# Peptides against a protein of PDB entry 2FGR, part 43

Target 1, 331 residues: chain A of PDB entry 2FGR
Amino acid sequence: SSVTLFGIVDTNVAYVNKDAAGDSRYGLGTSGASTSRLGLRGTEDLGGGLKAGFWLEGEIFGDDGNASGFNFKRRSTVSLSGNFGEVRLGRDLVPTSQKLTSYDLFSATGIGPFMGFRNWAAGQGADDNGIRANNLISYYTPNFGGFNAGFGYAFDEKQTIGTADSVGRYIGGYVAYDNGPLSASLGLAQQKTAVGGLATDRDEITLGASYNFGVAKLSGLLQQTKFKRDIGGDIKTNSYMLGASAPVGGVGEVKLQYALYDQKAIDSKAHQITLGYVHNLSKRTALYGNLAFLKNKDASTLGLQAKGVYAGGVQAGESQTGVQVGIRHAF

## One batch from the design tools (peptide; aimed at target 1 S2 V3 F331)

Design b2_p19_5_s3 (made by RFdiffusion4, then SolubleMPNN; from b2_p19_5, 14 letters changed)
Fold by OpenDDE base, seed 1:
Structure b2_p19_5_s3 (fold): chain B 331 residues (1-331), chain A 19 residues (1-19)
Amino acid sequence: as target 1 above (331 residues)
Amino acid sequence: TTVELPPGALAEARLAALL
């Protein structure tokens, strides 16, 4: 059996030109190119092609030294794996987010990522962004000639909020084709939550695809989230992403990503465009820069996620510009 | 149980995905 200690410390200087008051924010931020993390993982060979595993991973906040504490909320799983695939027990990425966030060229963090995996409806569940779940059982198939799938179920454990029962129940999965330069997948999920203390179903459908041309990679996402409320009508968002990345001079990567968030309940759109550059000083250390522009229209109030500096909204119809320049170190 | 401290394993996997 083996145990591996691993981590990333990613810290940046960040700026956004507008907050909720219209003022600029700047300072030391975290997780601009990759989520900062500390983890432990290991495997035990049980013979016959069966393996036991564990994975414990928490987020690191390098700006404040984890002043609010440390936990394993990123992943806390025990698993069995073999020729049948992998079964996981414990908090993790739900299968839909684990697969479909892999198409985000900004690694689901900083000011540049696809923001479709969001709580669009002021849902009162802890994981109403559709990214992770507590009390999760997950199954992942092997890859069969490119075809693979993942499925998950999370127990609600009779959690209640207001009159809503079954809060935190998740059911979902994906099917995918991963072969050579091509990746494509379809994900479906439902979570039970509450909005305003009333039962609400969070439905999600996501299509993702990427192709690596060697000289460049293209990636895309199409997503619909729908918070189905018994009272007040549905809160629907259609999210679209298209990105490209290319290697530069053998030591760099340039990224360009566009996203559109069509927020149907407020008849309002937001447009995000991000330019990123990563410069590898070594296999372990990189410098990076991100430049993001977010244009809200009409009643849209979306903000860029400059973690550690400002991750709140802006005034309705306002545009926000963000910059991050930082160091990523892996160990 | 062997304890391994492989430096940069996550960074190497990312670099390999860029090449």
Scores: peptide ipSAE 0.030, ipTM 0.482, DockQ to the pose 0.054
OpenDDE base, seeds 2, 3, 4, 5: peptide ipSAE 0.030, 0.025, 0.011, 0.012; ipTM 0.527, 0.544, 0.464, 0.395; seed 5 fails the geometry check

Design b2_p19_5_s4 (made by RFdiffusion4, then SolubleMPNN; from b2_p19_5, 15 letters changed)
Fold by OpenDDE base, seed 2:
Parts: sequence; structure tokens; C-alpha cells
Structure b2_p19_5_s4 (fold): chain B 331 residues (1-331), chain A 19 residues (1-19)
Amino acid sequence: as target 1 above (331 residues)
Amino acid sequence: MTIELPPGALARAAAEAAA
């Protein structure tokens, strides 16, 4: 049997020019290029092509030394894998987010990522952003000539919030084609939650695609999230992303990404543009810089996610500029 | 960092800790 200790420490200096009061925020932030993490993983060969696995991973907050504690909320799985694919038991990325966030050139991290995987409706469930789930069973197929899929179900375990009795139930999956320079995926998910103490279904559909031209990579996402409420009408957001990345000088990568968040319930849009650069000092250590601009229209109050510095909203219709400069180290 | 453990080492340790 093998056990691997692994991790990433990613810490940055971050700045945003506006918070909810219109004031600037700056300081030491975490997870600007990759989420800082500590993990243990291992596999056991059971013979006949069958393997057992485990994965325990928690987030690290380098700015405060995990003052709120450490846990394995990023992933805590046991698995069986073989020629049939992989079955996982435990908290993990839900299959839809695991696959569809791969098209985000900012790796769902820092001030530049696609923010579509969000709790758009003040959902009261723990994972109403559609990223992870507790009590999850997931299955991932092998890759068959490019075609692959993943499916997941999370038990609600009779969790109640207000009158909602199935909070945390997830069902979802994706189908994908991954072959050479091309990747394309369609994901569907439903999660049961509560809004205002009332049962609400979070429906999500996401289409992602990328193509690597060698000199550059293009990537895109199309997403709809809908919080279906019995009272007050649906809260629907259409999110769009288009990004490009290119290698620079054999040691660097430049990224440019645009996203649009059309928030139908408030008839308001937000536009995000991010420029990023990563400079590899080694295979394990990189410097990075991100510059993001977020323009809210009308009633939109979205803020850039400068984790550890400021991740709140801004005043309605205000724009926010963010900068992160940091070090990423993997071990 | 990868640590290779003899087969059943963790299982034995777990059994000893549970006893």
C-alpha cells in the first residue's frame, strides 16, 4: 500500500478597490492561483485490476494558520476502481462541478474564476453553490475513445430547514468527450435546499468546451442555475464564460477570461474580465499575478473573491477592481 | 511525499488502536 502526503500553499497580497461601504481592502490573502490544501491519499492493489483508494483533503489558510480549524471538507472519500471506472463514497466535488470547473482557466480559484457555481438565491443549504456535497456516492466511467461520464447522488439524511425536508439531496452527472486537443461536456444537476425556510430545488445545466491550438487554448462555459421556489418565483441566473490561455517563454502562462452573469430575478448583469499570469520558478513553485475587473449593472452587487482579504459584495451597480500577487508552492 | 507501507501495516495499527 502507498500513502502520499501532498499539499499546496498559495498565499498572496491582495487588493480590492471597493467593499460594501465603497472602501478599499488590502492584505494577505490565500488561494489566488490554486486552493491551498493539505491531503493524504493512497491506493491498495486488490488484484485483478481492482484497487481500493482513499483521499482526505482539507483547505489551508496560510494567512491565519487555519484559525478556524482544519477539516477534510475538500474531499473525504474511499473508493474502488478498476476497468469499470471508479466508485467513490464520501464528501467530494459533485461530478458536475468536478468536470465543468475544469474549463475555468483560473481553476475556480482567486479573483479571476468563473463564478457561476454560486448560491444565487440565499439558499440555506451548506453547499448551495453546487460545488461539493456531503453523503455523496459518485461514479466515474473510464474514457472510451474520448467519451466519459460521471454521476452522483448525495443523501439528504432527512435534513430539514424550515419546512424543507430534503435539504442537501443531490442528483447529477455529466457526459463528456475528451480527445486530444478537444474537450466538451454537458452537466445536469438538481440539489434540494431551502430559501426562506421553504423547499427549493436548485437546478443547474452547464455546457463546457475547450480546444488547445498548441499556441493557445480557448475555453468556454454556458450555465443556467435556477432556484425553483414555490413562493416568490424562480431565481434564475445565466452565466457565460470565454477564456484564452497561452504559454509564455516556456516558463510562463498568460490567461484572459471574460464572464457574464445575467441575474434574471433582479434583471441585472455583471461583467467580469480577468488577466492572469503565472511564472513557474520550478515544477513546484510559481509566482502569479491576477488583475480582475467586475462591473455590476443595476441591482447587481457581485464582488470578486479575494479570499482572506475581502469576498463580500459591493454596492448595487458599482464596479470593483482586484489585484492578487502571490506565491504558489506544491509539495 | 510518498510513503510506502508494508501490506496491512495500517490495518494492523488500526486493530491495535481499537483493541
Scores: peptide ipSAE 0.036, ipTM 0.619, DockQ to the pose 0.475
OpenDDE base, seeds 1, 3, 4, 5: peptide ipSAE 0.028, 0.035, 0.029, 0.036; ipTM 0.476, 0.636, 0.587, 0.585; seed 1 fails the geometry check

Design b2_p19_6 (made by RFdiffusion4)
Pose (drawn by RFdiffusion4):
Structure b2_p19_6 (pose): chain A 331 residues (1-331), chain P 19 residues (1-19)
Amino acid sequence: as target 1 above (331 residues)
Amino acid sequence: GLTVSVPAGGALAVLAAFF
């Protein structure tokens, strides 16, 4: 049995060459290499291989001292685990995002990550990016011979927005194979939401795979996200990503990731290339840099996510360049 | 970070005390 207080402070200077008005922005931001966080977790041995766990974790914003207030919105769970796997109750990453975001070489943070888990349709639910859910129950199997799976159900509790009376419901899961160097997963999920006050399903299918050769790792993601309005109409986005990472000189790591976002509702594509470097001063402390280029075509207005500096959109069809340089310290 | 090993029931006591 044990209890652990832990966290990460990841703060950076960041710059984007344009915002929604076309002006550059620079400043002090956060979470460029790993999401800054503070948390408390524990595991209690109940005997016979059965364990009880808890996990409370919230995001830290070092640039403003969590000016909007600290919370445990990253994860707030209690669990039982054993030879049967693990059952968790509470707000957390849903199983599809927990497993599939592991294929993103930029740890789903900073200006370099895969942007597929986002609210493409301006859905009105609390978590229309498909990442986390309130009122979540999840089951995770053991890994037997490489095979493993996860399932989750989040209750809507009759949350109503317009014609949608089940906003926030999540049903989803994944199947996967993980043997160390090789990993592959298929995730499928549906959320209930509303768009402009009209009931809408958020359907998501995601495939991810990676192989770690030791001298380098190759990783990729494919995703279709469809917001399907009950009365008709849909906003569909296909997202693609391929990336590679390699250790450099003991202590160092280089990463490169290319992504494409095909936004069918506006018949427009955006392309992104991101180069990253991590230099470890210790196992706990790293300096890092990220350089990203995002090219929007046609009506696309996607922007790089320089958290704490600028994470909004850009003018239609514009290209945007961004940089982050910072320090990550885990504790 | 800080990690403390505790006797049986200690982790659950810590969780209860917290709430």

Design b2_p19_6_s1 (made by RFdiffusion4, then SolubleMPNN; from b2_p19_6, 7 letters changed)
Fold by OpenDDE base, seed 3:
Structure b2_p19_6_s1 (fold): chain B 331 residues (1-331), chain A 19 residues (1-19)
Amino acid sequence: as target 1 above (331 residues)
Amino acid sequence: GITVEVPPGGALAVYQALL
């Protein structure tokens, strides 16, 4: 049996030109190119092509030394895998986010990522962004001639918020085709949550595709999220992303990504454009820089996620510029 | 990552040392 200690320490200097008061914020931030993490994982060969696995992973905050403590909220799974695929028990990425965030060229991290996987409705559930779930059972198929799928169910365990029952229940999955340079996926999910102490369904549909031309990669996402409320009407957001990446000089990667967030409940759009560069000093160490611009229209208050510096909103209709320059080290 | 071959039961010892 093997146990692997692994991690990433990613720390940056970050700047945003506006916070909620209209003031600039700057300092030492975390997780600009990859989420900083510490993890333990292992596998046991059970014979006959069957393997047991475990994975325990928590986030590291290098700017404050994990002042709020350490936990395994990134992943805490036990699994069985074989020719049938993989079954996982425990907190993890939900199947929909695990697959569909793979089309985000910024890997759901820093100031540049696709922000569609969000709590758009002030949902009171801990995971109303559709990224992870507690009490999760997941199944992932093998790849059969390009075709693959993943399914998940999270138990609510009779969790209540206000008058809402079944809070934290997830059901979802994806189907995908992954063959050579092409990847395409469709994901569907529903979560039970609460808004204002009332039962709310978070429905999500996501389409993703990418193609690697060798000299460049194109990637795209189309998403609809809908928080279905019994009172006050639905909170719907249509999110769109288009990105390109290219290798530079054998040691670097340049990325450009655009996203549009059409927030229907407030008739307001936000536009995000991000330029990123990663320079590999080794297989384990990289320098990076991100430059992001977020334009809010009308009542939109979205902010860039400069984790460790400023991840809050801005005033309605305000634009925000963000910069991150940092070091990523993997072990 | 640093891979340590842990004999059976060694993971429990590591867990107990981290608590």
Scores: peptide ipSAE 0.233, ipTM 0.786, DockQ to the pose 0.446
OpenDDE base, seeds 1, 2, 4, 5: peptide ipSAE 0.140, 0.151, 0.141, 0.159; ipTM 0.685, 0.717, 0.693, 0.686; seed 2 fails the geometry check

Design b2_p19_6_s2 (made by RFdiffusion4, then SolubleMPNN; from b2_p19_6, 7 letters changed)
Fold by OpenDDE base, seed 3:
Structure b2_p19_6_s2 (fold): chain B 331 residues (1-331), chain A 19 residues (1-19)
Amino acid sequence: as target 1 above (331 residues)
Amino acid sequence: GVTVEVPPGGALAVYEALL
């Protein structure tokens, strides 16, 4: 059996030109190109093509040395895998986010990512962004001629918030086709939560696709998130993303990504455009830079996620510019 | 990452830690 200690330390200097007061913020931030993490993982061969696995992973905050502590909230799974695929027990990425975030050229990290996987409704559940779940059982198929799928169920364990029951229950899955340069996927999920102490369903549908032309990669996402409330009407967001990446000089990668967030409940749009560059100094160490522009319209208050510096909103209708320059080291 | 090989007796150490 083997146990692997692994991690990423990603730390940056970050700037945003506006916070909620209209003031600039700058400092040392974390996780600009990849989420900083510490993990343990292992596998045991049980014979006959069956393997046991474990994975324990927590976030690292290099700017403050994990002042709020360390936990395994990124992933804490035990698994069985074989010719049938993989079954996982424990907190993880939900199948929908695990697959559909793979089309985000910024890897759901820093100031550049697709922000569609969000709590759009002030949901009171811990994971109302649709990214992870507690009490999760997941199953992933093998790849059969390009076709693959993943399914997940998270138990609510009778968690209540206000009058809402079943809080934290997740059901979801994806179907995908992954063959050579082509990837395409459809994901569906429902999560039970509360808004204002009242039962709310978070429904999500996401379509993703990418194609690698060798000289460049194109990627896209189409998403609808809908918080169905019994009182006050539905909170619906349609999110769109289109991105391109290309290798530069054998040691670099340039990325350009656009996203649109059409927030129907407030009749307001936000536009995000991000330019990113990664320079590989080695297989394990990279320099990176990100430049992001977020234009809010009307009542939209979205902010760029400059983790460790400023990840809050801005005033309604305000635009925000963000910069990150950092070092990523993997071990 | 650093990979450590855990000898087959590693499962027994988990059992002894649960007792």
Scores: peptide ipSAE 0.156, ipTM 0.699, DockQ to the pose 0.445; fails the geometry check
OpenDDE base, seeds 1, 2, 4, 5: peptide ipSAE 0.135, 0.086, 0.151, 0.063; ipTM 0.737, 0.678, 0.735, 0.664; seeds 1, 2, 4, 5 fail the geometry check

Design b2_p19_6_s3 (made by RFdiffusion4, then SolubleMPNN; from b2_p19_6, 6 letters changed)
Fold by OpenDDE base, seed 3:
Structure b2_p19_6_s3 (fold): chain B 331 residues (1-331), chain A 19 residues (1-19)
Amino acid sequence: as target 1 above (331 residues)
Amino acid sequence: GVTVEVPAGGALAVFEALL
C-alpha cells in the first residue's frame, strides 16, 4: 500500500475596488488559481482488479497559517474501485458539482469562476451551495464508449433546523459523454435545507459542454437553481457561462470567461467577465493573474470571491473590479 | 506529492506525530 502526501499552496496579492461600504480592499489572499490544500491519499490492490482507496484533504490558508485550524472538509473518503467503477463513502464533492464544475475554466476557484453553485436563498444548511455533502455515498461508472455517470446520496441523519427536518439530505447525479475533444453533461440534484427555519428544497439542474479545438477550448454552462420554500415563494436563479482558453507559447494559458446570473426572486441580473493568465515556471510552480469585473444591476449585491481579502457582497446595483496576482506551488 | 511508503499501520503513527 502507498500513502501519498500531496498539496497546493496558492497565495496571491488581491485587490477589489468595492466592499459592502463602497471602500477598496487589498491584501494577501489565498486560492486564486487552485484551492490551497493538504492531503493524504493511498490505494491498496486487493487483487482481481479490486482496489481500496482513501482520501483525506483539507484547505490551507497560507495568509494566516490556518488560524481557524485544519480539517478534512474538502474530502474524507474511503473507496472501492474496479471494473464496476468506484464507490466512495464520506464527505466529498457531490457528483453534480464534481462533474459540472469541470466546465468552469477557472476551476471553481478565485475571482473568475462560475458562481452558479451558490447558496442563493440564505439557506441554513452547511452545504447549501450544492458543492459538497456530509454523510455521502457516491458511485461513479467507468467510461463506456464515452458515456459515464455518477450518483450520490447524503444522509440527513435527522438533522433539524427550526421546523425543517431532513436537513442536509442530498440526492443527485449526472450523465455525461466524454470522448476525445468533446465533453457534455447533464446534472440533477435535490438538497433538503431550511430558510428562515422553514423546510426548503434546493433543486438544481445543470448542463455543461466543452470542446477542445487544440488551438483553443470552448466551454459552457447552463444552470437553474431553485429554492422551493413553503412560505414566501420560490427563489430561482438562472446562471449562464461561456468561456474560452488557449495555450500561449507552450508555457502559458490565457482564459476568458463570461457569466450571467439572473436572480428571479429580486428581478436582478449580475454580469461577470474574467480574464486570466497562468504562466508555468515548472510542472509544479506557476505564476498567475486574474482580472474580473462584476456588474450588479438593480437589487443584485454579488461580490467576487477574493478569498483571504474580501469575499462579501457589494451595495445593490454596484459594480466590482477584482485583481489577483499570485504563485501556485504543488507538491 | 511525496509518496512515503509507510508500512501498514505506520501512517497513523506518522500522522499522530505530526499533529
Scores: peptide ipSAE 0.135, ipTM 0.728, DockQ to the pose 0.357
OpenDDE base, seeds 1, 2, 4, 5: peptide ipSAE 0.085, 0.157, 0.147, 0.106; ipTM 0.473, 0.724, 0.710, 0.709; seeds 2, 4, 5 fail the geometry check

Design b2_p19_6_s4 (made by RFdiffusion4, then SolubleMPNN; from b2_p19_6, 9 letters changed)
Fold by OpenDDE base, seed 4:
Structure b2_p19_6_s4 (fold): chain B 331 residues (1-331), chain A 19 residues (1-19)
Amino acid sequence: as target 1 above (331 residues)
Amino acid sequence: GVTVEVPPGGALKVFEELL
């Protein structure tokens, strides 16, 4: 049997030129290139090609030393794996987010990522961003000729919010083709939640694709998120992303990503453009910089996610500029 | 015994040898 201790400490100096009051925010932030984490994982060979596994992973906040505590909310799974694939029990990334966030060139963190995996409707569920779930059972197929899939179900355990029952129930999955330079995926998910104490279904459809040309990688996402409310009508967002990355000088990577968030319920768009650079000092240590521009139109109030400094919204129709410069260390 | 192997990649790998 083997147990592996692992982690990432990613800490940055961050700046945003505008908060909800129109003021600048700056300070020490976390997780600008990769989410800072501490984890334990292990495997046991049970013979016959069957393996048991565990994975415990929590977020690290290096700016305050985890003043809000440490937990395994990133992942807390036990698993069986073999020729049939992998079954996981416990809190994890839901299958849809696990696969479809892989097309985000900013690793679903910092000021540059695709923000489509979001609570668009002031949903009252803990995981209304569609990223993780409690009480999750997941199944992942092997890769067969490039084809792979993942499925998940999360139990609501009769959680209620207001008059909404079944809050936190997830059902979803993806199908994918991963072969050489090509990756493509379709994900479908539904979560039960509440908005204003009323039952709401969060439906998500996501298409992702990437192609690695060797000298550069292109990546794209198309997503529709729909909070279906029995009262007050649907809250729909169409999110689009296109990104490119390229190696620089054998030790660097440049990334450029554009996203559009078409928020139908408020007839308002937001445009995000992010330039990132990573400089590898070693296999484990990198310097990085991110520069992001977020343009809100009309009633849109989206903010860049400068974790540890400012992750709130801005005034309606306002633009925000963000910068992160930091160190990522993996162990 | 617990053999702690620290691979060059930084992951601490603990092996439990059940003696």
Scores: peptide ipSAE 0.022, ipTM 0.567, DockQ to the pose 0.085
OpenDDE base, seeds 1, 2, 3, 5: peptide ipSAE 0.010, 0.046, 0.074, 0.007; ipTM 0.422, 0.633, 0.634, 0.430; seeds 1, 2, 3 fail the geometry check

Design b2_p19_7 (made by RFdiffusion4)
Pose (drawn by RFdiffusion4):
Structure b2_p19_7 (pose): chain A 331 residues (1-331), chain P 19 residues (1-19)
Amino acid sequence: as target 1 above (331 residues)
Amino acid sequence: FTWSVPAGTTLAVAAALAA
């Protein structure tokens, strides 16, 4: 049994060459290499291989001292685990995002990550980016011979927005194979939401795979996200990502990731290339840099996610360049 | 920061946090 207080402070200077008005922005931001966080967790041995666990974790914003207030929105779970796997109750990453975001070489944070888990259709639910859910129960199997799976159901509790009376419902899961160097997963999920007050399903299918050669790792993601309005109409986005990472000179790591976002509702594509470097001063402390270029075509207005500096959109068809340089410290 | 603790202490800590 044990109890652990832990966290990460990841703060950076960041710059984007344009915002929604076309002006540059720079400043002090956060979470460029890993999401800043503070948390408590524990594991209690109940005997016979059965364990009880808890986990409370919230995001830290070092640039403003969590001015909007601290919370445990990253994860707030209690669990039982054993030879049967693990059951968790509480807000957390849903199984599909928990497993599939592991294929993103930029840890789903900073200006360089895969943007597929986002609210493409301006859905009105609390978590229309498909990342986390309130009122979640999840089951995770053991890994037997490499095979493993996860399933989750989040209750809507009759949350009503317009014609949608089940906003926030999540049903989803994944199947996967993980043997150390090789990993592959297929995730499928549906959420209930509303768009402009009209009931809408958020359907998501995601495939991810990676192989770690030791001298380098190759990783990729494919995703279709479809917001399908009950009365008709849909906003569909296909997202693609391929990346590589390699250790450099003991202590160092280089990462490169290319992504494409095909936004069918506006018949427009966006392309992104991101180069990253991590220099470890210790196991707990790293300096890092990220450089990203995002090219929007046609009506696309996607912007790089320089958290704490600028994470809004850009003018239609504009290209945007961004940089983050910072320090990550884990404790 | 990690503390290894006797059995039942983790449950007690979780209960205290819930209260």

Design b2_p19_7_s1 (made by RFdiffusion4, then SolubleMPNN; from b2_p19_7, 12 letters changed)
Fold by OpenDDE base, seed 2:
Structure b2_p19_7_s1 (fold): chain B 331 residues (1-331), chain A 19 residues (1-19)
Amino acid sequence: as target 1 above (331 residues)
Amino acid sequence: MTLEVPKGEALKVLEELLK
């Protein structure tokens, strides 16, 4: 049996031209191209095609040296795998986010990513962005003829917030077709949470597809999130993404991605466009730059996620420009 | 139990996230 230590340190200089007061913010940020992390993983062959596995992974904050501490909140799983696929026990990406975020050309991090996997309703649950869950059981099928699927259930363990008594319960899954240059997926999830101390269901449906033309890759997402509240009506957001990436000179990659967030509860839209470039200095080290524009309309207050510098909102109807220039190192 | 720190192991994790 072996244990592998692994990690990514991604740190950048970041700038946003507006915060909630209309002022610029700049400084050293983290996780602009990939989420910085430290992890331990290993596998044991049990014979007969059965394997045990473990995975422990936490986020690294290179700007402050993890001043808030270190934990394994990214993933803390034990697993069994074989010809039947893989069963995982423990905190992880929920199956829907694990599959459907793969269509985001900005890897669900930094100022450029698709922001659809979000807490749109001021949900009081810890994971109301639909990305991870505690107390999770997951199952992933093998790939058979391109077809694959994943399913998950998270126990609420009678967690209460206000009058809500099932907070943190998750049920969801995806079906996918991954063959050669084509990937396509459908994901469905429901999570129980609270909004204003009242029981709320977070429903999510996501469609993703990508095609690799060799010279370029196209990727797209269509998502609806709905926080179903007993009082005050539903909070619905329709999110759309279209992106393209292309290799540059054998050592670089350029990315362009557009997203639209149609926030129905406030009848307001936000438009995001991001240009990114990654330059590989080696197999493990890259330089990168991101340039993002976020245009809020009407009552929309979305902000770019310049982690470590500024990740808050802006004033209603204001636009924000963000820049990140950084180093990613994998070990 | 052997601790292994293979060069570029985190790259495999990155590649899995980018697929």
Scores: peptide ipSAE 0.038, ipTM 0.677, DockQ to the pose 0.075
OpenDDE base, seeds 1, 3, 4, 5: peptide ipSAE 0.034, 0.018, 0.028, 0.021; ipTM 0.532, 0.502, 0.594, 0.523; seeds 1, 4 fail the geometry check

Design b2_p19_7_s2 (made by RFdiffusion4, then SolubleMPNN; from b2_p19_7, 11 letters changed)
Fold by OpenDDE base, seed 5:
Structure b2_p19_7_s2 (fold): chain B 331 residues (1-331), chain A 19 residues (1-19)
Amino acid sequence: as target 1 above (331 residues)
Amino acid sequence: MTLEVPKGKALEVYKELLA
């Protein structure tokens, strides 16, 4: 049997021109191009095409050396795989996020990513961004002539918040077509949570597609997230993304991505535009730079996610500019 | 980095890695 130790250390110098007080923030940040991580994984061939697997992965914060500790909250799974596909047990990306975030050209990381997978309603559940779940069982099909699917269920284990029961329960899945240069997917999910101590369902519908033209790749996302509250009305956000990437000079990649977040509950929009460049020094080491503009309108207070420097909101209707320049190293 | 674990020695190897 084999065990693989793997990881990424991604550290940057970051700047944002506004925080919640209107002041600039700058310093050393993490995870600008890829999420910094440390992991262990392995597989065992059980014969007959059956394999056992494990995966343990945690986030690394290079700026402070993981001062708050290390855990395996990124993924902690055991699995069986074969001709039937793969079954996973343990904390992981939920199937919907695993598939639909793949259309984000910024890999759901740094100041440039699609931010639709978010807790839009001050949900009190730990994973109300719809990205991961505890107590998760997942199943992924093989690829059948391009068609594939994934399904997941997470147990709530009778977690309660206020009067809300079943907090943390997830059910969701996707269907997809992946063939050559084309990828397209539809994802549906529901997660039970609480808002203000009251039961709330987080419903999510996401469409994604990409096409690789060789000289460039186009990618898009359409998402609706709705926190359905019994009292106070629904909190709905429609999110849109369109991006393009292209190789540059055989050693680089340029990315441009636009996103719109239409926050219906506050009748306010936010616009995000990000330009990114990655320069590969080797297969494992890259330099990168990101430049992002976030324009909040009306009551919108969204902030760019300059992890390790500033990831909070801004004043209502204020715009924010962010820059990251860093090194990514994989091992 | 890939570590090869001899058959039946996984626990010993893991103990060494955690030491």
Scores: peptide ipSAE 0.030, ipTM 0.618, DockQ to the pose 0.417
OpenDDE base, seeds 1, 2, 3, 4: peptide ipSAE 0.023, 0.025, 0.018, 0.008; ipTM 0.479, 0.695, 0.590, 0.468; seeds 3, 4 fail the geometry check

